# Peptides against a protein of PDB entry 4GXB, part 61

Target 1, 277 residues: chain A of PDB entry 4GXB
Amino acid sequence: VPTEEVSLEVLLSNGQKVLVNVLTSDQTEDVLEAVAAKLDLPDDLIGYFSLFLVREKEDGAFSFVRKLQEFELPYVSVTSLRSQEYKIVLRKSYWDSAYDDDVMENRVGLNLLYAQTVSDIERGWILVTKEQHRQLKSLQEKVSKKEFLRLAQTLRHYGYLRFDACVADFPEKDCPVVVSAGNSELSLQLRLPGQQLREGSFRVTRMRCWRVTSSVPLPSGSTSSPGRGRGEVRLELAFEYLMSKDRLQWVTITSPQAIMMSICLQSMVDELMVKKS

## One batch from the design tools (peptide; aimed at target 1 M273)

Design b2_p26_2_s2 (made by RFdiffusion4, then SolubleMPNN; from b2_p26_2, 13 letters changed)
Fold by OpenDDE base, seed 2:
Structure b2_p26_2_s2 (fold): chain B 277 residues (1-277), chain A 26 residues (1-26)
Amino acid sequence: as target 1 above (277 residues)
Amino acid sequence: SRLERWLAELAERKEENRAKWEELFS
């Protein structure tokens, strides 16, 4: 790709558009720095955020595809897909809410976390009771961003990434589930016929290994999965989980977001390793 | 800082596995 100056659109979690002028040859970090400069985010806070490739759904929600790698050229990565549905999104890229303290010290950082958290609540990524929702709305009306975040940090699935509805082979074959990643776990929520909502927690510390596989379904015997059309690549995330002492079991999730799930797992493990060292 | 160490380690590992990532994301 020839090197030239281009205008690149980067979205915040709430859909706010940030336009930056970059070179087509600029790597992910270069683009991230350009976005930070546009937002007046200080350099020492850039590392708390990452750029993600997402598919914008009809309702305006984002389906996270993957994190952009350091060696990628964001302009090329997004334009090569030849679809306006694909966007680049800025989002915080750490899991431990303790890191919020560092980000919140800066006005721009605070605003970014606030906007992201509001969006996550509105999208149902963060689970709230009626009373909690009332409290959050009150704080939002007062524009008390710090207090809002402090309350939000106590909520269920705060800091989680919620994926589109997909299918898992746990607890039974072809079980429809909603997967969320956060707090060093994969949370699988499901409602089986005649049953109440259930949640399975898979802690990354109990995962022996995981893998992502891709395949092209054959016309005969092809299973349908949410978000996958006929003839499209089928992605699966499989992990071997320690269910009990000396009892390992494979769990497989079929999802177009399998790559993103694996990225989340690796990221959570990496963060834990640093904490324990 | 803890974050800087995390980022440094992540960057190192990703660089070492660049070819693998390119294959997954191609």
Scores: peptide ipSAE 0.031, ipTM 0.533, DockQ to the pose 0.048
OpenDDE base, seeds 1, 3, 4, 5: peptide ipSAE 0.014, 0.013, 0.017, 0.005; ipTM 0.346, 0.337, 0.385, 0.342; seed 3 fails the geometry check

Design b2_p26_2_s3 (made by RFdiffusion4, then SolubleMPNN; from b2_p26_2, 15 letters changed)
Fold by OpenDDE base, seed 1:
Structure b2_p26_2_s3 (fold): chain B 277 residues (1-277), chain A 26 residues (1-26)
Amino acid sequence: as target 1 above (277 residues)
Amino acid sequence: GRLEAELARLAARKEENREKWEELFK
């Protein structure tokens, strides 16, 4: 691809647009630096954020596809899909909320975390009670961003990435679930017919291994997966989990976001390894 | 596609930190 100067749009979690002028040959880090410069984010905080490829749904929500890799050319990665629904999003890329302290020391970092957190709450990624919602709204009205974040850090699923509804084979085959990744776990929320909402927690430290597989379903008279046509690729994330002492069991999640889920798992493991070193 | 397949493989690989991971696995 010839090297040319282009305008690239990068979105924040709340949909705010950041326009940067980059080269088509600029790699992910180059683009990230350009975005940071545009936002006046200091260099020492760049590493706390990453660029993600997402698909914008009709309701405006983001379906995360993958974290852009170091070798990728963001402009090419997004434009080659030839669909306006695909966007590049800037988001924090760490899991431990303790790192928020570093980011919050800077005005721009604080604003980014605040905007992301507000968006995650509004989208239902972070779970809140009625009382907590009232407290959060009060803090928003006062524009107390630090206090808002301190309260948010105590909320259920703070720092989690929520995926689109999908299917798992646990606890039952073909069980509809909502998966969220965070706090070194995969949370599977499910509601079976006639039952209350349940949550299964799968800690990464109890996952011996995981894999992502792709397959083409055999032709059937009915579409087994909503939104997928005949011959479309089916993605699955399977992990081997230590259910109890000396009892390993495979759990399989069928989702178009299986790759992103695996990226999250590896990212959580990597962060744990860094802490251990 | 090819990129997705490579990403999936990389995301599943723990070999580089296998020893440290085994210490965390419990």
Scores: peptide ipSAE 0.110, ipTM 0.734, DockQ to the pose 0.508
OpenDDE base, seeds 2, 3, 4, 5: peptide ipSAE 0.093, 0.060, 0.100, 0.103; ipTM 0.724, 0.707, 0.741, 0.731

Design b2_p26_2_s4 (made by RFdiffusion4, then SolubleMPNN; from b2_p26_2, 14 letters changed)
Fold by OpenDDE base, seed 1:
Structure b2_p26_2_s4 (fold): chain B 277 residues (1-277), chain A 26 residues (1-26)
Amino acid sequence: as target 1 above (277 residues)
Amino acid sequence: SRLERELERLKEEKEKNRAKWEELFS
């Protein structure tokens, strides 16, 4: 692609648009720096955020596809998909809420975390009780962003990424599940027949390994899932989990977001390794 | 039969998975 100056749109979690002038040849870090400059985010806080490729759903929600890699050209990556549904989103890229303290010290950082958290609550990524909701609304009305975040940090699934509903083979084959990644785990929410909604926790520290596979399903009327035509790629995330002492078992999640899930797993592991060093 | 043995195995695995799910529930 010839090097040209272009206007690139980057979205915040709340859908706010940030327009930056970049070169088509600018890599991910270059674009991220441009976004930071546009927002007046200081250089020392840039590393707490990343650019993600997402698909905007009909309801305006974001389905995370993957994190943009360092070698990528964001303009090319998003435009090559030839669909207006794909967007670039800025989001925090760490898991430990302790890092919020560093980001919150800056006005812009605080605003970014606040906007992201509000959005995550509104979208149901962060789970709240009725009482907690009342408290959050009160703080929001007072525009007490720091206090809002402090309360939010105590909420269930704070800091998690929630994926679109998908299917797992655990505890039973073809179980509809909602997967969330955070706090060094994959959370699987499901409802078994005649039971209430339940959540299972798979800690990354008990995962021996994981892999993403892609396959083309054989044409069969019974195996066709809605939205997948003949020859469409099926993605799966499989991880080998230590269920008990000396017992490993594979768990497989079938999801178009399998790649993003694997990225989250690796990211969580990497962060844990940094803490141990 | 081979089929019966496989079905029994799958049943046992399902029960084991359900039991483990109870343990993993939080």
Scores: peptide ipSAE 0.141, ipTM 0.719, DockQ to the pose 0.025
OpenDDE base, seeds 2, 3, 4, 5: peptide ipSAE 0.119, 0.085, 0.124, 0.034; ipTM 0.702, 0.667, 0.706, 0.412

Design b2_p26_3 (made by RFdiffusion4)
Pose (drawn by RFdiffusion4):
Structure b2_p26_3 (pose): chain A 263 residues (1-190, 198-221, 229-277), chain P 26 residues (1-26)
Amino acid sequence: VPTEEVSLEVLLSNGQKVLVNVLTSDQTEDVLEAVAAKLDLPDDLIGYFSLFLVREKEDGAFSFVRKLQEFELPYVSVTSLRSQEYKIVLRKSYWDSAYDDDVMENRVGLNLLYAQTVSDIERGWILVTKEQHRQLKSLQEKVSKKEFLRLAQTLRHYGYLRFDACVADFPEKDCPVVVSAGNSELSLQLREGSFRVTRMRCWRVTSSVPLPSGGRGEVRLELAFEYLMSKDRLQWVTITSPQAIMMSICLQSMVDELMVKKS
Amino acid sequence: RLSKEEYDELLKQIREETPPRAHYDL
């Protein structure tokens, strides 16, 4: 791509706009640093956040497509799709909530975690009852951002990433499910199954050839993971999802974080 | 706390020493 200065909109998890001037040839880290500079996020906290490509739904919710890799050009990644529904999003990119402590030591970092947690609750990524949700919106007005986040850290599925509804062959073939990734596991809500990352020997991402539109081709995508169900018993679990690659990225990210910790 | 560069280097080394678990047929 010829080098040229352009304006790039990067959204926070709640849809707030962050406008940055970047080059068409800038890579992911360059764009991330420009967004951090605009938000006044300290350099030493940039590693706790990543940029993601998402599809914004009609209701404003985001369906995560992929985390942008180091070699990617974010301006090209989003513009090449030729659709205004696709957006670049900044979001925390770690899994263990112990790292929230490092981020919350800074006002901007705290503000970012607060904004995405409020959105996570509003969009049902964090699981609360109708009554609890009512209380939370109230506590939100009455408590500091820090106190609100400490409470949110104890809520069901805090720190998880939720995927569009899809199907899986667990427990039975073609079961409708909601899959979320977090806390070193995949959660399948059918009843529920919890599949620990440490019990996955491997996972595979498969695709059908592109098929005519039912001007965009369609592809059947699957994420299958080989799971240690019990001693010396491995069983494949298959999820059919257009977001199979994002799920694979989350599994790799969670495995990587466990290994960094182990080291 | 590790710098981002230190963390990236550590992760790269872990990946070089550890066999890949993800398999792609796309």

Design b2_p26_3_s1 (made by RFdiffusion4, then SolubleMPNN; from b2_p26_3, 11 letters changed)
Fold by OpenDDE base, seed 1:
Structure b2_p26_3_s1 (fold): chain B 277 residues (1-277), chain A 26 residues (1-26)
Amino acid sequence: as target 1 above (277 residues)
Amino acid sequence: MLSKEEYKKLLEELRKKTPPRLFLDL
């Protein structure tokens, strides 16, 4: 692609648009720096955020596809998909809430975390009780961003990334589940027929390994999955989990977001390794 | 910075200390 100056739209978690002038040849870090400059985010806080490729749903929700890699050209990556549904999103890229303290010392960092947290609550990624919701609304009305974040940090699934509803082979075959990644785990929420909502926690420290598999389903006369056309790629994330002492079991998640799930797993492992180094 | 071997050992110890939490009622 010839090097040209272009206007690139980057979204915040709440859908706020940030327009940056970049070169088509600018790599992910160059674009991230341009976004930071546009927001007046200081250079020392840039590393706490990343650019993600997402698909915007009809309801305006984001389905995370993957994190943009360092070698990528964000303009080319998003435009090559030839669909307006694909967007670039800025989001925090760490898991431990302790790092919020570094980010929220700066006004811009505080605003970014606040906007993301409000959005995650509104989207149901962070789980809240009625009482917690009342407290959060009160703090939001007072525009007490720091206190809002402190309360939010105590909430269930704070800092998690929630995926679209998908299917797992655990606890039983073809079980509908909602997967969330955070706190060094994959959380699988499910409701079996006639049962209450349940959560399975799969800690990354108990995963021996994981893999992503891509396959093309054979033409079966019945569209086996709603929304997949003939010849669409099926993605699966499989991980081998230590269920008990000396008992390993494979768990397989079938999801279009299997790649993003694997990125989250690696990112959580990397962060744990940094903390222990 | 922990070596790969040291990290592996740490993970093994953590596996013993962190029980799986499956099927918690919500």
Scores: peptide ipSAE 0.029, ipTM 0.539, DockQ to the pose 0.045
OpenDDE base, seeds 2, 3, 4, 5: peptide ipSAE 0.031, 0.025, 0.021, 0.005; ipTM 0.490, 0.490, 0.452, 0.349; seeds 2, 4 fail the geometry check

Design b2_p26_3_s2 (made by RFdiffusion4, then SolubleMPNN; from b2_p26_3, 11 letters changed)
Fold by OpenDDE base, seed 5:
Structure b2_p26_3_s2 (fold): chain B 277 residues (1-277), chain A 26 residues (1-26)
Amino acid sequence: as target 1 above (277 residues)
Amino acid sequence: MLSKEELKELLAELRKKTPPRLFLDL
């Protein structure tokens, strides 16, 4: 792509559009800095956020595809897909809610966290009781952003990234699951026939390893996942988990978001390493 | 950036401290 000045749209979690003028050759950090400048986010807070490639669904929800890497050119990464459903989204990129304190000290940082949290609640990424919902609404009406966030930080799956419904081979083959990443774990929510909703928590600290694989289904293969046409690439995330003392078992998640899941795992591990150093 | 070996050691230590929580009823 020739180097030229372009207007790039970056979305916040709530769908707010941030237009930045960048070069087509600008790397991810350059674009992130441009977005920060546009929002009046201080330089020392830029590192708490990242740019993500997402697919916008018809209902306005975002399906996270991957985090943009440092060497990428965001303009090229999004436009090369030749589909308007792909967007670039700004989101916080840390897992420990303790870092919210650093971000919340700044008005712009506070607003970004607030907007993200409201969106995550509205999309059902953060789980709330009826009473909690009432309290959150009251705080929202009062525009008490700090108090709203403090309450939200106590909620189930606060700070988690929720993925689209997918399939896992655990506890049974072809189990429909909803995967969420956060708090150094993958949470797998499932409902087996005639059973209550269950959540499997897979802590990254108990994962020996993980991998992403891609395959093209053979035309004659009986495993038609609903909605995948013939010849669509199947992505899988497999991880080897310490189920009990000296007992390792592989768990495989089949999802178009397997890459994003692996990025989350690595990011959670990296953050843990920073804390232990 | 921690080496693969350093990461393995870290994970091994953390495994001892973090019990698995599998399929809790909600």
Scores: peptide ipSAE 0.011, ipTM 0.452, DockQ to the pose 0.048
OpenDDE base, seeds 1, 2, 3, 4: peptide ipSAE 0.014, 0.015, 0.015, 0.015; ipTM 0.485, 0.469, 0.521, 0.495; seeds 1, 2, 3, 4 fail the geometry check

Design b2_p26_3_s3 (made by RFdiffusion4, then SolubleMPNN; from b2_p26_3, 7 letters changed)
Fold by OpenDDE base, seed 3:
Structure b2_p26_3_s3 (fold): chain B 277 residues (1-277), chain A 26 residues (1-26)
Amino acid sequence: as target 1 above (277 residues)
Amino acid sequence: MLSKEELKELLKELREKTPPRAFYDL
């Protein structure tokens, strides 16, 4: 791609647009630094955030496609898709809420975490009771960002990434599930016919391995999962899990976000390894 | 969504991953 200066739009979690002037040849870190400079985010806090490729849904929600890799050219990655639905989003890229303390000490960092958390609550990624919602609303009205975050940190699925509804082969074949990644786990929420909502927790420390596979469905199978067009690439995340002592079982999630799920797993593993060292 | 070439490269990178042995002691 010829090197030229371009304007690139990067979104915050709340939909705020950040326009940066970059080169088409700028890699992910270069663009991230440009965004940080535009926001007046200190250099020492840049590492707490990453750029993500997302698809904006009709309701304005973001479906996370993948984290932009270090070698990628963000301008090329987003424009090559030739669809306005695809956006680049800035989001925090760590899992342990303890790192919020470092980020919150800076006004810009605080604002970014606040905007992300508000968005995650509004989109139902963070689970709240009626009373908690009332408390959060009160703090939001008072613009008490630090207090808001402290309360939010105690909530169920704080810091999780919630994926679009998909299908898993656990506990049985073709189960509709909602997957969330966070706190060193994959949470699988499912509701079987006539049953209450169930949640399965798969801790990354009990995963022996994982992989992403792709396949092209054959036209003949009437059992195409509802909503996938004929000929669309089917992505799957499979992981081998220690269910009990000496009992390994493969779990397979079929989702267009399988790549993002695998990136989350690797990211959680990496963070845990850093903490251990 | 990825191009065919990008998907191929990404899938190559996302081959079966096994955490380090030390990870299971966490």
Scores: peptide ipSAE 0.110, ipTM 0.751, DockQ to the pose 0.046
OpenDDE base, seeds 1, 2, 4, 5: peptide ipSAE 0.111, 0.100, 0.045, 0.030; ipTM 0.751, 0.470, 0.541, 0.481; seeds 1, 5 fail the geometry check

Design b2_p26_3_s4 (made by RFdiffusion4, then SolubleMPNN; from b2_p26_3, 12 letters changed)
Fold by OpenDDE base, seed 2:
Structure b2_p26_3_s4 (fold): chain B 277 residues (1-277), chain A 26 residues (1-26)
Amino acid sequence: as target 1 above (277 residues)
Amino acid sequence: MLSKEELKKLLAELRAKTPPRLFLDL
């Protein structure tokens, strides 16, 4: 691609548009710096955020595809998909809420975390009771962003990334699940017929390994998961989990977001390693 | 930078401290 100056749109979690002038040859970090500059985010806070490739759904929700890698050219990465559904999103890229303290010391950082958190609550990524929602709304009306975040930090799945509904082979084969990544775990929410909502927690510390695989379904295989066109690549995330003492079991999640899930796992592991060093 | 072996050891220690939470009824 010839090097040209282009206007690139980067979205915040709430859909706010940030337009930056970049070169088509600018790498992910260059674009991130441009976005930070546009937002007046200090340089020392840039590392707390990343650029993600997402697909915007009809309802305006974002389906996270992957984190943009360092070597990528964000303009090329998004435009090469030749679909207006694909967007670049800025989001915080750490998991431990303790790092919020560093970010929220700055006005811009605070605003970014606030906007993301509001959006995550609105989208149901963060789970709230009616009473908690009332409290959050009150704080939002008062424009008390710090207090809002402090309350939000106590909520279930705060800081989690929620994936689109998918299928797992646990606890049963072909079980519909909603996967969320955060707090050094994969949370699998599911409701079996006639049962209450259940959550399985798979801590990354108990994962021996994980892998992503891709396959092309054979035309004759009737197990067309609803919504996958004939011939679409099936992605799976499989991880080997320590279920009990000396008992390992593979768990497989079938999802178009398997790559993103694996990125989350690696990111959570990396963060845990940094904390222990 | 932790070696692969050091990482394994660290993860093993973490496993010992973290009980499995396979299912929570919500």
Scores: peptide ipSAE 0.162, ipTM 0.714, DockQ to the pose 0.047
OpenDDE base, seeds 1, 3, 4, 5: peptide ipSAE 0.020, 0.020, 0.019, 0.024; ipTM 0.636, 0.446, 0.599, 0.677; seed 5 fails the geometry check

Design b2_p26_4 (made by RFdiffusion4)
Pose (drawn by RFdiffusion4):
Structure b2_p26_4 (pose): chain A 263 residues (1-190, 198-221, 229-277), chain P 26 residues (1-26)
Amino acid sequence: VPTEEVSLEVLLSNGQKVLVNVLTSDQTEDVLEAVAAKLDLPDDLIGYFSLFLVREKEDGAFSFVRKLQEFELPYVSVTSLRSQEYKIVLRKSYWDSAYDDDVMENRVGLNLLYAQTVSDIERGWILVTKEQHRQLKSLQEKVSKKEFLRLAQTLRHYGYLRFDACVADFPEKDCPVVVSAGNSELSLQLREGSFRVTRMRCWRVTSSVPLPSGGRGEVRLELAFEYLMSKDRLQWVTITSPQAIMMSICLQSMVDELMVKKS
Amino acid sequence: STLEEEIALANEQSEELRPLMEELLE
């Protein structure tokens, strides 16, 4: 892409706009640094956040497509799709909530975690009852951002990434499920199954050839993981989802974080 | 073509981890 200065809108998890001037040839890290500079996020906290390509739904929720890799050009990644529904999003990119402690030591880092946690609750990524949700919105007015986040860290599925509803062959073939990734596992809500990353020997992403539109082709995508169900018993679990690649990215990210910790 | 590349990359990364994941299961 010829080099040219452009304006790029990067959204926070709650949809707040962050406008940055970047080059069409800037890569993911360059764009991330420009967003961090605009928000006054310290350099030493940039590594706790990443940029994601998402599809914004009619209701304003985000369906995550992929985490942008180091070699990618974010301006090109989003513009090449030729659809205003696709957005670049900044979100924390680690899994263990122990790292929240490092981020919360800075006012901007705390503000970012607070903003995405509020949105996570509003969009049902964090699981609460109707009554609990009522209480939380109230506590939100009455407590500091820090206190609110400490409480939120104890809520069901805090720190998980939720995927669009899809199907899986667990427990039975073609079961409707909601899949979420977090805390070193995949959660399948059918009843529930919890599949630990450390019990996955491998996983595979497969796709059908592109098919005529039922002007965009369609592809059937599957993410299958080989799971150690019990001693010396491995079983494939298959999820059929247009977000199979994002799920694979989350599994890799969670495995990478476990290995960094182990080292 | 982009989708094929993304799938190939995802599978390559999983296969690179497979020996380590087998060790963890042992």

Design b2_p26_4_s1 (made by RFdiffusion4, then SolubleMPNN; from b2_p26_4, 14 letters changed)
Fold by OpenDDE base, seed 5:
Structure b2_p26_4_s1 (fold): chain B 277 residues (1-277), chain A 26 residues (1-26)
Amino acid sequence: as target 1 above (277 residues)
Amino acid sequence: SELQRLIEEENRRAEELEPLMDEWLS
C-alpha cells in the first residue's frame, strides 16, 4: 500500500469519534500515539490502552474481533475488510482495577475510564442491581466521575470483556453460553432448561493450556448459526482445565471471537506474571 | 490465509506460556 496521509476514525467505547491524521503506513503504536495526542492523553498513560478491531452491530454495540498487533497498519487492517461495520476502538488493556488509580489521576484518563465504564454498564457487560443502578445514575447526574468509578469497581464483572452469545461443550454439549473475560478468568453464564442462571468460573491459574482452532462445518439439518453462512469457518477456543486434583478436562467454546478470547487469556496471564514478579 | 496466520500466532504465544502454567498447577 502506498504511503498516503489519511483521516482515520477511532472510536471510544461510548461511540465518540476521534479523527486522526495518520499515514497509511503508520503502525499500531503510531496510530495509538496520534489518538492519545488528539485526546491530550499523557505519554505515560498510553500504555494502559490499546486499539481493537471491532464489528459494530446494528444496535451500536461492539463485537470485539481482536487486538491490533504491533506490526499491523490499522488503516489497512480496517479498510481491507471492506465493510463499514468494522471499526477501530480505543479501550483500556489491563485487568487489575488497581491500575485505574494511575489512569484516573489524569483528567483525560479519568474521562476515558468513565466513558468506557458507562458504556459497559449500559451494554450489560457490568452487572448491576436496581439499587446499584440508582446509585450510579445519581453519580452520573452529578458528573462525579471518580465516585462513579469507585462504585463501579465493586460491581460484578467490572473490567470484564463480554463476548457475543456463543456455544460451549460444558457442562453439556452445545450449551448456549455468554462468555466474559476478566479478573483472571473466563466466566461462562448459562441457563439450562428448567434451571436458574448459572455462572461457571474458569480461572486462568487452573488452565494448563489453550488453543484456537478453525474448521469448516458440514451442513446438517440442525446446524444454525446466525452469524455464519454455509461453509464459513468455525472458530473454537479449547482449554484444558484442572477441574479437581489431578483431573484435567478439556472445555471447548465455539465462537467467532475465539481469537479475542485467546488474546484475553494471554493478556491476563501476562499481567499475573508481572504482579508475581 | 491471514486468519490462519493469526491463529498460529495466538497458539504459538499460548504454547510459550505452558511451562508457566504447568508451574502454577504443580
Scores: peptide ipSAE 0.597, ipTM 0.949, DockQ to the pose 0.776
OpenDDE base, seeds 1, 2, 3, 4: peptide ipSAE 0.596, 0.595, 0.596, 0.595; ipTM 0.949, 0.948, 0.948, 0.948

Design b2_p26_4_s2 (made by RFdiffusion4, then SolubleMPNN; from b2_p26_4, 13 letters changed)
Fold by OpenDDE base, seed 2:
Structure b2_p26_4_s2 (fold): chain B 277 residues (1-277), chain A 26 residues (1-26)
Amino acid sequence: as target 1 above (277 residues)
Amino acid sequence: SELERLIEEENARSAALEPLMDELLS
């Protein structure tokens, strides 16, 4: 693509549009800096955020596809898909809520976290009780962003990335699950017929390894993933998990977001290493 | 394909972490 100045739309988690003028040849960091500048986010806080490629669903929710890589050209990456459903989203890119303290010290950072958190709650990524919801609404009405975030930080799945409903082979073959990544784990929520909601927690520290694989279903085969047509590539994330002492077991998640799941795992491990250093 | 490249890159990064993960599992 020839180097040209273009207007690029970057969305916040809540769907707010940020338009930045960039070059088609600008790399991810360049675009991120442009977005930060547009938002008046300080340079020292840029590192707490990343650009993500997402698919906007019909309900306006975002299905995260992947984090944009350092050497990617965001304009090219999004436009090459030739679909308006694909967007670039700015989101915080750390897991430990302790880092919120750094971000919240700045007005813009606070606003970004607040907007993201509100959105995550509204989308059901963060799980809330009725009472918690009432409290959150009260704080939202008062526009008490700091207090809102402090309460939100205590909520289940705060800071998690929620994936679209998919399928896993755990605890049983072809189990419908909702996967969320956060707090150094993959949370698998499932409801089997006649059973209560169950959650399986897979801590990254107990994952020996993980891999993303792709396959093309056989024409005669039924697609286990809703909405996938014949011949569509099936992505899977498989991880080898220490279930108990000396017992490793492979768990496989079939999801079009397998790549994003892998990215999350890597990111969580990386952050753990940083904290330990 | 681009997808294949992405997968390879992800798997490569994951593989690079295996020694660390082995330590964590010990």
Scores: peptide ipSAE 0.484, ipTM 0.914, DockQ to the pose 0.764
OpenDDE base, seeds 1, 3, 4, 5: peptide ipSAE 0.474, 0.475, 0.477, 0.478; ipTM 0.912, 0.912, 0.913, 0.913; seed 1 fails the geometry check

